# Peptides against a protein of PDB entry 3C2G, part 94

Target 1, 209 residues: chain A of PDB entry 3C2G
Amino acid sequence: IRTFDLLGLLLHDSDAIDGFVRSDGVGAITTVVQYPNNDLIRAGCKLLLQVSDAKALAKTPLENILPFLLRLIEIHPDDEVIYSGTGFLSNVVAHKQHVKDIAIRSNAIFLLHTIISKYPRLDELTDAPKRNRVCEIICNCLRTLNNFLMMWIPTPNGETKTAGPNEKQQVCKFIEIDILKKLMSCLSCEGMDTPGLLELRSTILRSFI

## One batch from the design tools (peptide; made by RFdiffusion4, then SolubleMPNN)

Design b2_p20_5_s4 (from b2_p20_5, 9 letters changed)
Fold by OpenDDE base, seed 3:
Structure b2_p20_5_s4 (fold): chain B 209 residues (1-209), chain A 20 residues (1-20)
Amino acid sequence: as target 1 above (209 residues)
Amino acid sequence: SWFEELQKKLKEKIQELLEE
């Protein structure tokens, strides 16, 4: 309970985010969320999301943190945890090749597929708050995937990283009919334009060019 | 490239879905 209160207080101090990260705050949060308390886990993941775009994260080793978070998202059936976790993931991998590599080695691509597979099509959700949260989760997943895909886009100089056979196979899962239907439902949904949705649209457009 | 092939496959599958 005391730890929960402290996390709550930290959530309100945006000016201290970089200082928190520099003091291994991300590691501290990951330690806290190991306790079997749903409220603590939710609060911790929310805090992770809040600090996920901090400049100080570029200097933070994530080799132990990221695999743990991915596992937490995998095993915890909580939309808020999944939302926060996928949001964190999407932000930390952005423009950071090293972090992308860690995520991929930790089976992130497959996890993203699993998450999308878990949720119904948006048009099947009548509860607006639930539908919006699911859309945000899917968008976070797609944003993360797009960040991975960018590594394998041919550059004019021909210097492209090649995806391994396992990564290729995992990426191909996203073109399964059921997955695509869910993604298309995001495109057809009005009033839910998130950055992730915009990136999805961009990805689809590029597929037709 | 593999990526270009993936884009091609994605395009094809999207078209199939749009025709349903």
Scores: peptide ipSAE 0.094, ipTM 0.663, DockQ to the pose 0.484
Fold by OpenDDE base, seed 4:
Structure b2_p20_5_s4 (fold): chain B 209 residues (1-209), chain A 20 residues (1-20)
Amino acid sequence: as target 1 above (209 residues)
Amino acid sequence: SWFEELQKKLKEKIQELLEE
């Protein structure tokens, strides 16, 4: 735990982060967080988030990492784990078709829906730290979803990948009434404007427009 | 395209929600 914290403090520049990633740091973290220790899991996921934008990740095989992380997020109710994990996911799938494919094959779309569904509406949360964290989580989920959706957007000059039937079904769950109400509530909530909420609203609009 | 159809459905559902 302290080691991860220390590493997080030391990994403050992109070169150090890239060095860590090149040394299979992500794999090392995922190995450690396989142990049933919530503190380690939390610390490890936080560190994953910190390195999630590393350029070196483009050369890192994520075939074993992503399914594990997704499962970890699925089974842990810890907001910090979910936040870090979804943040990691969002960042690593960005601009990386191969990584998107791995995530989707690992039921990421369904998981994202499940995560969003687990949390109450933001306007029902009175605790500001909790509300902010939930906001960030939902934002991470939707950013990830948006990254997936980009694969299926028709391009004028290119062959668009077609979503499979499962993907279509899973994506369609995001337009069900309950989740729509939740997302719309994020757009309409008043008196809670934070940078995180603004980002969430922007992300929602990108998903629906 | 499926994506366009999805967007259409979404718009319809949003409209329904706004009318409720």
Scores: peptide ipSAE 0.416, ipTM 0.899, DockQ to the pose 0.740
Fold by OpenDDE base, seed 5:
Structure b2_p20_5_s4 (fold): chain B 209 residues (1-209), chain A 20 residues (1-20)
Amino acid sequence: as target 1 above (209 residues)
Amino acid sequence: SWFEELQKKLKEKIQELLEE
């Protein structure tokens, strides 16, 4: 745990982060978070988030790492783990088709839906720190979803990648009335203006386009 | 396309919600 904290403090420089990633640092973290220690899991996922936008990740095989992380997020009720994990997911799939494919094959779309479904409406949360964290989690989920959706947007020539039947079904779950009500409540809630909420609102609007 | 169909469904459902 202390080691992860120390590593996190040292990884503020992009070159240092890239060096860590090139040395299979992501693999090392994923090995450590396999231990049944909640604090260790939290620290490891936080560190993953910190390196999730590293340039060197483009050269890192994620075929074994990403499915493991997705499973970890699926089974762990901890908001901090979910926050870090969804943040990692959002960053690593950005602009990388092959990583999107790995995530989708690993049931990421369904997982994102499950996460959003789990949390209450933001206006039902009275604790500001909790509300802010939930806001960030939902934002991470929707950013990730938007990254998936863009694969199926028709090109100017009318061509598009075809989503599989399972992907289509899972995406359709996000336009169900209960999910839409929850997301719309984020748009209409008052007295909670934070940078996180502004980002969430922007992300929601992108999902509706 | 499926995407166009999805957008159509989404717009319809949003409209339904706005009318509630």
Scores: peptide ipSAE 0.416, ipTM 0.899, DockQ to the pose 0.938
Fold by OpenDDE base, seed 1:
Structure b2_p20_5_s4 (fold): chain B 209 residues (1-209), chain A 20 residues (1-20)
Amino acid sequence: as target 1 above (209 residues)
Amino acid sequence: SWFEELQKKLKEKIQELLEE
């Protein structure tokens, strides 16, 4: 834990972050978070989020790392882990078709749906810090989903990648009535004007309207 | 395209929700 904190202090510079990533820092973190220590897992995932937009990640094989992280998010109920993990996911899949494919093959779409489904409506959360964190998690999930969806958007030239049957089914779950009601509640909720909520609303509108 | 179909279904469901 202290090591991750120390590393976090060092990772204020983009070159330092890239250096860490090039030295298999992501792999090192994933090794550490395999230990059944919640504090360690939380700290490790937070560090992953901090390096998730590093340029060096484009050259880092994620075939083993990403499935592991997705599994970790799936089995760990900790909001901080889920926040960091989904944040990492959203950043690493951005503008990277290969990484999107790895994530999708690792059942990421279904996982995102599961995450959104497990949380209550924002207006049912009275604790502001908890509500804000949940908002950010949902936003991370939807940003990630949007990154996947763009693969299937026809280009002006009529070229498009075709989604597989499983992908289609998993995406269709996001337009089920329960999910839609939850997302609409995010749009209509009052008394929660935060930057996170504004981003979430914007993301929802981009995805669903 | 499937994506267009998805968008259509989504719009229909949203409209249904707004009418509830």
Scores: peptide ipSAE 0.409, ipTM 0.897, DockQ to the pose 0.821

Design b2_p20_6_s2 (from b2_p20_6, 10 letters changed)
Fold by OpenDDE base, seed 4:
Structure b2_p20_6_s2 (fold): chain B 209 residues (1-209), chain A 20 residues (1-20)
Amino acid sequence: as target 1 above (209 residues)
Amino acid sequence: MEELREELEKLEKEILEELS
């Protein structure tokens, strides 16, 4: 834990972050967070988030890392872990088709739905720090989802991959009535990515129904 | 924000109509 905190203090420079990633720092973190210690998991995921936009990640195999992280998020009901994990996910899948594929194969779409669905409505959260954190988590989810969906959106200049039936089904979960109500509740949150929410809904409506 | 909200509500209505 203390080591992660110290590392977090040192990893503010892009070169340092890249150096850490090149030295299999992400793998090291994922190994450490396998221990059933909540504080360690939280610290490790926070550190993952800090390095999640590193250029060196493009050369880092994530086949073993992403499934583990997704499972960790699934089983660990900690807002900080979920925040960091979804933040990491959203950053690493951005502009990386291969990474998106790994995440999707690891049931990321369904997981993101589960995350959004399990949190209370934002308009029911009276605790501002909690509400803000949940809002941020949802924003991470939305960004990730939109990044996934863009793989299947027809582009004028290229062949678009078709979503499989399972993926399509998972995507369509985001237009069900319960999730709609949840997403509507997000519109009252100051920090909500409303454009991202609109994009998600629009994309599903136009391309997946 | 209001415009985006209105657009979202419109889309939600369309989705619900299509799912009915």
Scores: peptide ipSAE 0.026, ipTM 0.547, DockQ to the pose 0.045
Fold by OpenDDE base, seed 1:
Structure b2_p20_6_s2 (fold): chain B 209 residues (1-209), chain A 20 residues (1-20)
Amino acid sequence: as target 1 above (209 residues)
Amino acid sequence: MEELREELEKLEKEILEELS
C-alpha cells in the first residue's frame, strides 16, 4: 500500500509514467491487487488510474489485464475502486478500437449498466463528497459507453462495424425506463457530463432502435 | 422502430417534466 502511494508520487510526469508502463507496471499492479486486501486494491486501482492515459499503453497487451480489472470492479462495492477502475477503463479505450473490443467481449457494456443501476439517484444523495464521487463514476461510465458506440456509428470516411445482436441488446438496456429515470436524475447534478449523457441517448435512439 | 423511438422520446419528456 505504502509502496503504491510512493510510486504515485514519483509518477508525476509523462516520461516517468511511460517508463513504468513499459516496465510492465500495469501488470505488476494487477498482480498485487489480486490479494484480498481492500486497502491494497484501492491503492492499486488509484495507481492504475494515474497511468491510464499513458502513451505507452498503446503497446501494452491488455487482453489479460482488462478482463481482470472488469471482474474486480464487478465484485467490489467500493466507490473508490469503482471510480479508479472505470476511470482507467474510460481512458484506455479512448481512440483504441482493439481495446474497446477486448472490453466489450469481457461484458463491459453490461457491467457499466450494473454500476449505474446500483447507485441511488443523485438527487437522493445528500452527502456532497459521496454525490460527487458517484457523479464522477457515472461520467466515467458514460464516456466509456460513448466510446464503445463510436465503433458502430458510420463515418463519412466509410462503413463501420455493425453491432452484434448481443451488443445491441446490451446498449438498448440504457433506454429502459428504470435506468432512464436514473440517468435523467443526473442532469441536475453539478459536474455531470450532460453532453455525454445526451450523446448516449441520441446515439441509441438514432442508431440502435 | 420509429414508433418506439417516438414513444421513448415521449417518455423522456414525461420524466423530465416530473423531475422539474
Scores: peptide ipSAE 0.027, ipTM 0.542, DockQ to the pose 0.046; fails the geometry check
Fold by OpenDDE base, seed 5:
Structure b2_p20_6_s2 (fold): chain B 209 residues (1-209), chain A 20 residues (1-20)
Amino acid sequence: as target 1 above (209 residues)
Amino acid sequence: MEELREELEKLEKEILEELS
């Protein structure tokens, strides 16, 4: 735990972060967090988030790392782990088609739906720190989802593929009545990614039904 | 489907009006 905190302090600039990633730092973290220690898992995921936008990640194989992280988020009820993990996910899938494919094959779309569905409505959370953290998690999920969806939207200069039937079904779950009510209730919450939320619903309604 | 899209957009509008 202390080691991860110290590493976080040392990774204060882009060059240091890239150096850490090039030295398989992400793999090292994921190896350590395989031990069933909640504090260690929390610290490790926080460090993953810190390095998640590194340029060196484009050359890092994520075939084993990403499925592991997704499973960790799925089974661990810790808000801090979920926050860090969804933040990592949102950053690593951005502008990386092959990483999006790995995540989607690992049932990431369904997982994101489960995460959003698990939390109460933001307007029902009276504890401000808790509400803010949940808001951030939902924003991470929305950003990730929009990153997935853009892969299937025809663009003039982008390589696009057709979404499979399973992916379409998973995407359409985000416009069901219960999840729609929950997402709409988030619009009034401070810190919510309202543009991302509107983008998600618009894309689904126009392209997936 | 266009009909489903229209229905969902209507529902969304109704929900937003209730929250306003």
Scores: peptide ipSAE 0.029, ipTM 0.546, DockQ to the pose 0.048; fails the geometry check
Fold by OpenDDE base, seed 3:
Structure b2_p20_6_s2 (fold): chain B 209 residues (1-209), chain A 20 residues (1-20)
Amino acid sequence: as target 1 above (209 residues)
Amino acid sequence: MEELREELEKLEKEILEELS
């Protein structure tokens, strides 16, 4: 724990972050957070989030790291872990087709649905810090989902990948009534990514049904 | 399909009205 705190203090600029990533820092963190210590897991995931937009990640193989992180998010009912993990995911999949493919093969779409579904409606959360954190998690999920969907949107040149039947089915879960009610409840949150929500729904309705 | 899209958009509108 202390080590992660110290590392977080040292990773204050982009060069330091890139240096850490090039030295397999992400792999090191993922190895350490395999220990069943909640404080360690929180600190490790927070550090992952801190380095998640590093340029050096483009050269980092994520085939083993990303599935592990997704599993970690799945099994830990901790808002801080989920926040950091979904934040990491949203950043690493951005503009990287290969990373999106790894995440999707690791059932990321279904996981994101599960994450959103498990939380109560935002308008029912009276505790402001809790509500804001849940809102941020949902925003991370929306950003990630929209990044996934972009892979299957036709381009002007006519080149597009088609979503497989399983992926299409997983995407269509986000237009079911219960999840739709949940997503609509997010509109009351001040920090909600409303454009991202609208983008998600419009893309699904136009391209996946 | 267009019919399903229209139905889902209608449902979304109804949900938004309920939350208002």
Scores: peptide ipSAE 0.025, ipTM 0.554, DockQ to the pose 0.049

Design b2_p20_6_s4 (from b2_p20_6, 9 letters changed)
Fold by OpenDDE base, seed 1:
Structure b2_p20_6_s4 (fold): chain B 209 residues (1-209), chain A 20 residues (1-20)
Amino acid sequence: as target 1 above (209 residues)
Amino acid sequence: MEELEKELKKLEEEIRKLLS
């Protein structure tokens, strides 16, 4: 644990971070967090988050790492682990098609929905730090999902992949009325395009019924 | 919350595009 803290202090610039990543630092951390120690897991995931935007990750094979991390955050109730894990996921899938594919194959879309679903409405959280952390987690999930969706949106310069039926079905879960109400409640007094979202929901339903 | 709103709006737009 102390080692991770020290490493975090040393990894203060992009070059150091890239060096760590190129030396299979991510793999090393994921090996360590396999031990059933909550403090160790928390520290390791935090360190993963710290290096998650490294350019060197583009050349790092994540086929074995991502599925493990996804499983880890699936089974852990710890907000800090979930925060770090979803933050890592959000950053590593950004602008990386192959990483998105790995995550999606590893049931990431469903996991994101599960994570959002497990948390209460933010207005039910009276503790400000807790509420803020939950909000950040939800943001990480939404950002990740958005990154996935972009893969299936045609661009003017070329054709993109089409989402499979399973992926479409999983995406539709985010527009269910119950989850929308939860997300809307998270916005509290902020404006929400409720009619637009409901219309979109209707469109989704009509498309898949 | 502002960030959440932003991400939610992006999500809506991306889903709309996916279904179009």
Scores: peptide ipSAE 0.047, ipTM 0.606, DockQ to the pose 0.066
Fold by OpenDDE base, seed 2:
Structure b2_p20_6_s4 (fold): chain B 209 residues (1-209), chain A 20 residues (1-20)
Amino acid sequence: as target 1 above (209 residues)
Amino acid sequence: MEELEKELKKLEEEIRKLLS
């Protein structure tokens, strides 16, 4: 745990972060967090989030790491773990088709739906820190979903991947009224990417309605 | 970077201990 804290203090610049990632730092973290210690898991996931936008991740095999992380956030009720994990997921899939494919094959879409579904409506949360954290989690999930949907939007050159029937079915769950309400509730949160959320809403509607 | 390497080695050692 102390090591994670120290690493977090050192990993502020892009070069250091890339160096850590190139040295299989992500793999190391995922190995450590397999130990059944909640504090360790929290610290590890926080560190993962911190390095999740590293350029070096584009060259890092994630075939084993990503499914593990997805399972971790699936089984943990800890908001901090879920926050960090979904944040990591959101960042790591961004602009990386291969990683998106791994995530989707690992049932990420369904997991995102599950995560969003388990949280109450934001207006039902009276504790501001809790509400904000939940909002951030939902936003992480939705941002990840947007990244997935972007794969199936035709490019100017007409090339596009087609979502499989399973993926389509999973994504359709995001048009459920409860999910849409939560999406809308996030628009009221301070510091959220409101334009991005609106774009996602539009994308969902265009794709499935 | 040197300090980072040191901390990474500590992490690796912790991993080794956990897996032993």
Scores: peptide ipSAE 0.024, ipTM 0.510, DockQ to the pose 0.014
Fold by OpenDDE base, seed 4:
Structure b2_p20_6_s4 (fold): chain B 209 residues (1-209), chain A 20 residues (1-20)
Amino acid sequence: as target 1 above (209 residues)
Amino acid sequence: MEELEKELKKLEEEIRKLLS
């Protein structure tokens, strides 16, 4: 835990972050967080978030890392872990098709649905810190989902990937009434990426579903 | 960067200890 804190203090510039990633720092963190200690897991995931936009990640094999992280988020009820994990996910899938594929293959779409489903509507959360954290989590989920869906939207050149039936089914879960109500509640929440939410809505409507 | 490398080595050592 202390090591993660120290590393976090050192990872403030792109070169340091990239150096850490090139030195298999992400793999190291994911190995450490396999230890069943919540504080360690939280610290490790936070550090993952800090390096999640590193350019060096494009050359980092994530086949073993991402599924583990997704599973960790799935089973860990800690908002901080979920925040960090979904933040990591949203950043690492951005502009990286191969990473999106890994995530989707690892049931990320369903996980995003599960995460959104587990939280109350934002307007039902009276504790501001909690509400804000949940809001951030939802934003991470929405950004990630949007990035996934964009793969299946025809490009200007007419090219598009085809979502499988499982992916389609999973995406359809986001237009269920309970999910929609939760997403609608986000529109009134301060700090919500409203443009992103609206973009997602547009993407969903234009998607294969 | 050198300090980061040092801390990374500490992390690696911690990993080793946890996995032992």
Scores: peptide ipSAE 0.021, ipTM 0.450, DockQ to the pose 0.014
Fold by OpenDDE base, seed 3:
Structure b2_p20_6_s4 (fold): chain B 209 residues (1-209), chain A 20 residues (1-20)
Amino acid sequence: as target 1 above (209 residues)
Amino acid sequence: MEELEKELKKLEEEIRKLLS
């Protein structure tokens, strides 16, 4: 109860976000959300999302924090937690190579696939708030994945990292038929007759022959 | 929805680049 009250106080203290992060606030939140209380977990993840774009995060070590958050998202069947967590992930990996590396080593690519896989097609969701939240989650996942893929795109100077075989395999799962159907449903697309997606699928198939 | 469409399109492009 006291911990919940403390989180509540932090949630409306927007003027001190950067100071909070500098004081290891992210670590503090991750400690709090280890308690098996759904309200605390929701509040903590929401707060993480609120501070996820803070400038001070560039100097915050995430080696222990990020794997924990990924595990939390993996095991907690709560749309609000998943929304906040994937939002946090998307923001913290942006423009930070070292954070991307931590996330990838922690099986983030596979987790993103798992998250998308767990939800039904949007056209099967009759509740508008639920449908919208799922759409937002998928968007967070795609944004995060895009941030990962950018690491493996050659730069003009010729320097590039190469994705390992495992990473490539995990990325390929996003163009499986069931996943594509779900992604297309987010765009209110009828059927799978998307030339661009078919081309992408063909490219992937050719790359593994 | 517009943001999702953008991210989906970026995903397709970046996957294509990765596998090229």
Scores: peptide ipSAE 0.049, ipTM 0.652, DockQ to the pose 0.067

Design b2_p20_7_s1 (from b2_p20_7, 11 letters changed)
Fold by OpenDDE base, seed 4:
Structure b2_p20_7_s1 (fold): chain B 209 residues (1-209), chain A 20 residues (1-20)
Amino acid sequence: as target 1 above (209 residues)
Amino acid sequence: PLLTPEELEEFLKLLEELLK
């Protein structure tokens, strides 16, 4: 745990982060967080989030790492783990088709739905720190989903990947009334990425309508 | 223009109808 904290303190610039990633730092973290210690898992996932935008990740095989992280998020009810994990996910899938494919094959869309489903509406949360964290988690989920949907937008100049029937069905779950109510509750939350929601809306329309 | 809950609801209802 202290090691992860120290590493987080040392990774202040992009070069240091890239160096860590090139040295299989992400793999090292994922190995360590296999130990069933909640504090260790929190610290490890936070560190993953800190390095999640590293350029070196484009050269890092994520075939084993990403499914593991998704499973970790699935089995841990910890908001901090979920926040860090969904933040990592949203960053690593950005502009990386191969990583998006790995995530989708690993049932990421369904997981995002599950995450949103387990949290109450924001207006039902009286604890401000909790409410803010949940809002951030939902934003991470929606940003990730938007990144997935971008793959299925028709482009004039190229072949567009088509969403499979299973993926389409999973995306459709986000329009369920309970999910809708939760998303609506986010719109009134301070710090909510309204542009992100608008982008998601636009992406869904372009991808499936 | 800010996305309102009403606009989101309308959008999702439309999406539901189109994706049936």
Scores: peptide ipSAE 0.020, ipTM 0.492, DockQ to the pose 0.070
Fold by OpenDDE base, seed 1:
Structure b2_p20_7_s1 (fold): chain B 209 residues (1-209), chain A 20 residues (1-20)
Amino acid sequence: as target 1 above (209 residues)
Amino acid sequence: PLLTPEELEEFLKLLEELLK
């Protein structure tokens, strides 16, 4: 009943997203997507993506939610779920150090690498919708990675954290030639966040070269 | 992009089915 009410609010007013989040809507969705119904899981993850940039998320504990979502993405080979989930991840970690830490501890770096590695080269995908979706997924992964890497780059105006040895090892996998080629291939896709990808490239270079 | 009202309604229907 509670979940229906929360979803009803979103149905009537998109400005109610913050209210939904404050009412533990994210937790409610994560509960729903535990059921073995692919359509429900897709819809739930899509809704998560929809609310993933809500300001109220800054005040929402994600210690239990984020690991669950990461696990869901890991075990569910569905492009729509992966798209929504990686999109959610990329948005929630943005500008939130605590959330970045949770994600990293929850093996997010390795997961992102696994996702990117799973997909073929974009030029091997002949179906345009599929190719675009894959490109979006890869972009979500790479945007998230960029957010992680930025924590470890010294800035003139801020304290920089040092990546642990394990994190460094995981991140080094992203400079593999195949991964870099996939990154570059995404730049040719229409509608992609080209500036973001170029920023990641720059970040990688600053981190490892 | 935001869910359409139709997509959200479908989600609600599926949830209702699971709760029966």
Scores: peptide ipSAE 0.018, ipTM 0.363, DockQ to the pose 0.011
Fold by OpenDDE base, seed 5:
Structure b2_p20_7_s1 (fold): chain B 209 residues (1-209), chain A 20 residues (1-20)
Amino acid sequence: as target 1 above (209 residues)
Amino acid sequence: PLLTPEELEEFLKLLEELLK
């Protein structure tokens, strides 16, 4: 079947990944993960993560794919799905204004807030594998948020969008005391981009104070 | 459905192999 042929392309190099994406591989995965099978959903999201930095994605329409994925992450309690999905989101919004717009219109900012709110502070997690996975999820959320904020930071070229009222309201949730405490707890996590976290915090505070 | 139960099983197996 076509789906297996597409998957077969991933057995090869990065050019094969681009070939997979050009052949509507992302659409094929999103079709398959509509089956109510948790293992399939987990595997499909992991595969999406693997192809999420493909150059061919710049030419791929994501208007139907991205909202579906965001909804999937929203309704799934599975940390592995959330990890893969937030990783995909982080990569696909990078340097693509159109994709950022789709994500924001699909309430991605609020979803990121919800995800962070779901987990306890990292310093409260005693299980190392769980703590590490949660740390990675939060990192994915923060990178995605940073990519959104970069749209609204004035560049020397003067071409910046202003955040709409809804976007501003959603971002304001990240300065809530509980969220800030959780973000600060990431500073104690090994492998966390501490400078990036502090920069993001500063950017958020400067934007809304 | 896009896949039969047998095809779905093979799909899962293939995904597992690709994601090692």
Scores: peptide ipSAE 0.020, ipTM 0.426, DockQ to the pose 0.011
Fold by OpenDDE base, seed 3:
Structure b2_p20_7_s1 (fold): chain B 209 residues (1-209), chain A 20 residues (1-20)
Amino acid sequence: as target 1 above (209 residues)
Amino acid sequence: PLLTPEELEEFLKLLEELLK
């Protein structure tokens, strides 16, 4: 635990982070967090989040790493693990079609829906730190969903990738009234990416109309 | 600074010792 924290302190600039990633640091973390220690898993996922926007990740094979992380998020009912993991997912899929495909094949869409569905409405949470963390998790999930949906929006020339029938079914769950209410509740939270949430709302409307 | 493969290996060894 302390070792991951110390390493996180050393990875304070982009060059150090890229060097870590090029040295298979992400693979190393994912190997270590397979040990059944909750504190270690939490610290490792936090470190993954810290390096999740590294430029060097574009050249890192994620075929084994991403499914592992998705499984980790699925089986750990820890808000800090879920926060870090969904944040990592959101960052690594951004602008990377190959990574989006890996995530979708690994049932990421359904998992994101499950995560959002698990949490209560934000207005039902009286503890501010808990409410804020839950809001951040939901925002990470929704940002990831937006990145997926954008693949299936037609370009001006009429070309578009089409979602398969299974993906369509999974995505349709996000227009459920409870999910939409949670999306809207995130807009009321201070410090959230309001423009990003509004973009998602627009993307949802364009995808389902 | 950039982590070398050797530095990463040392880090992993430290983790192994912590997990004993």
Scores: peptide ipSAE 0.021, ipTM 0.520, DockQ to the pose 0.010

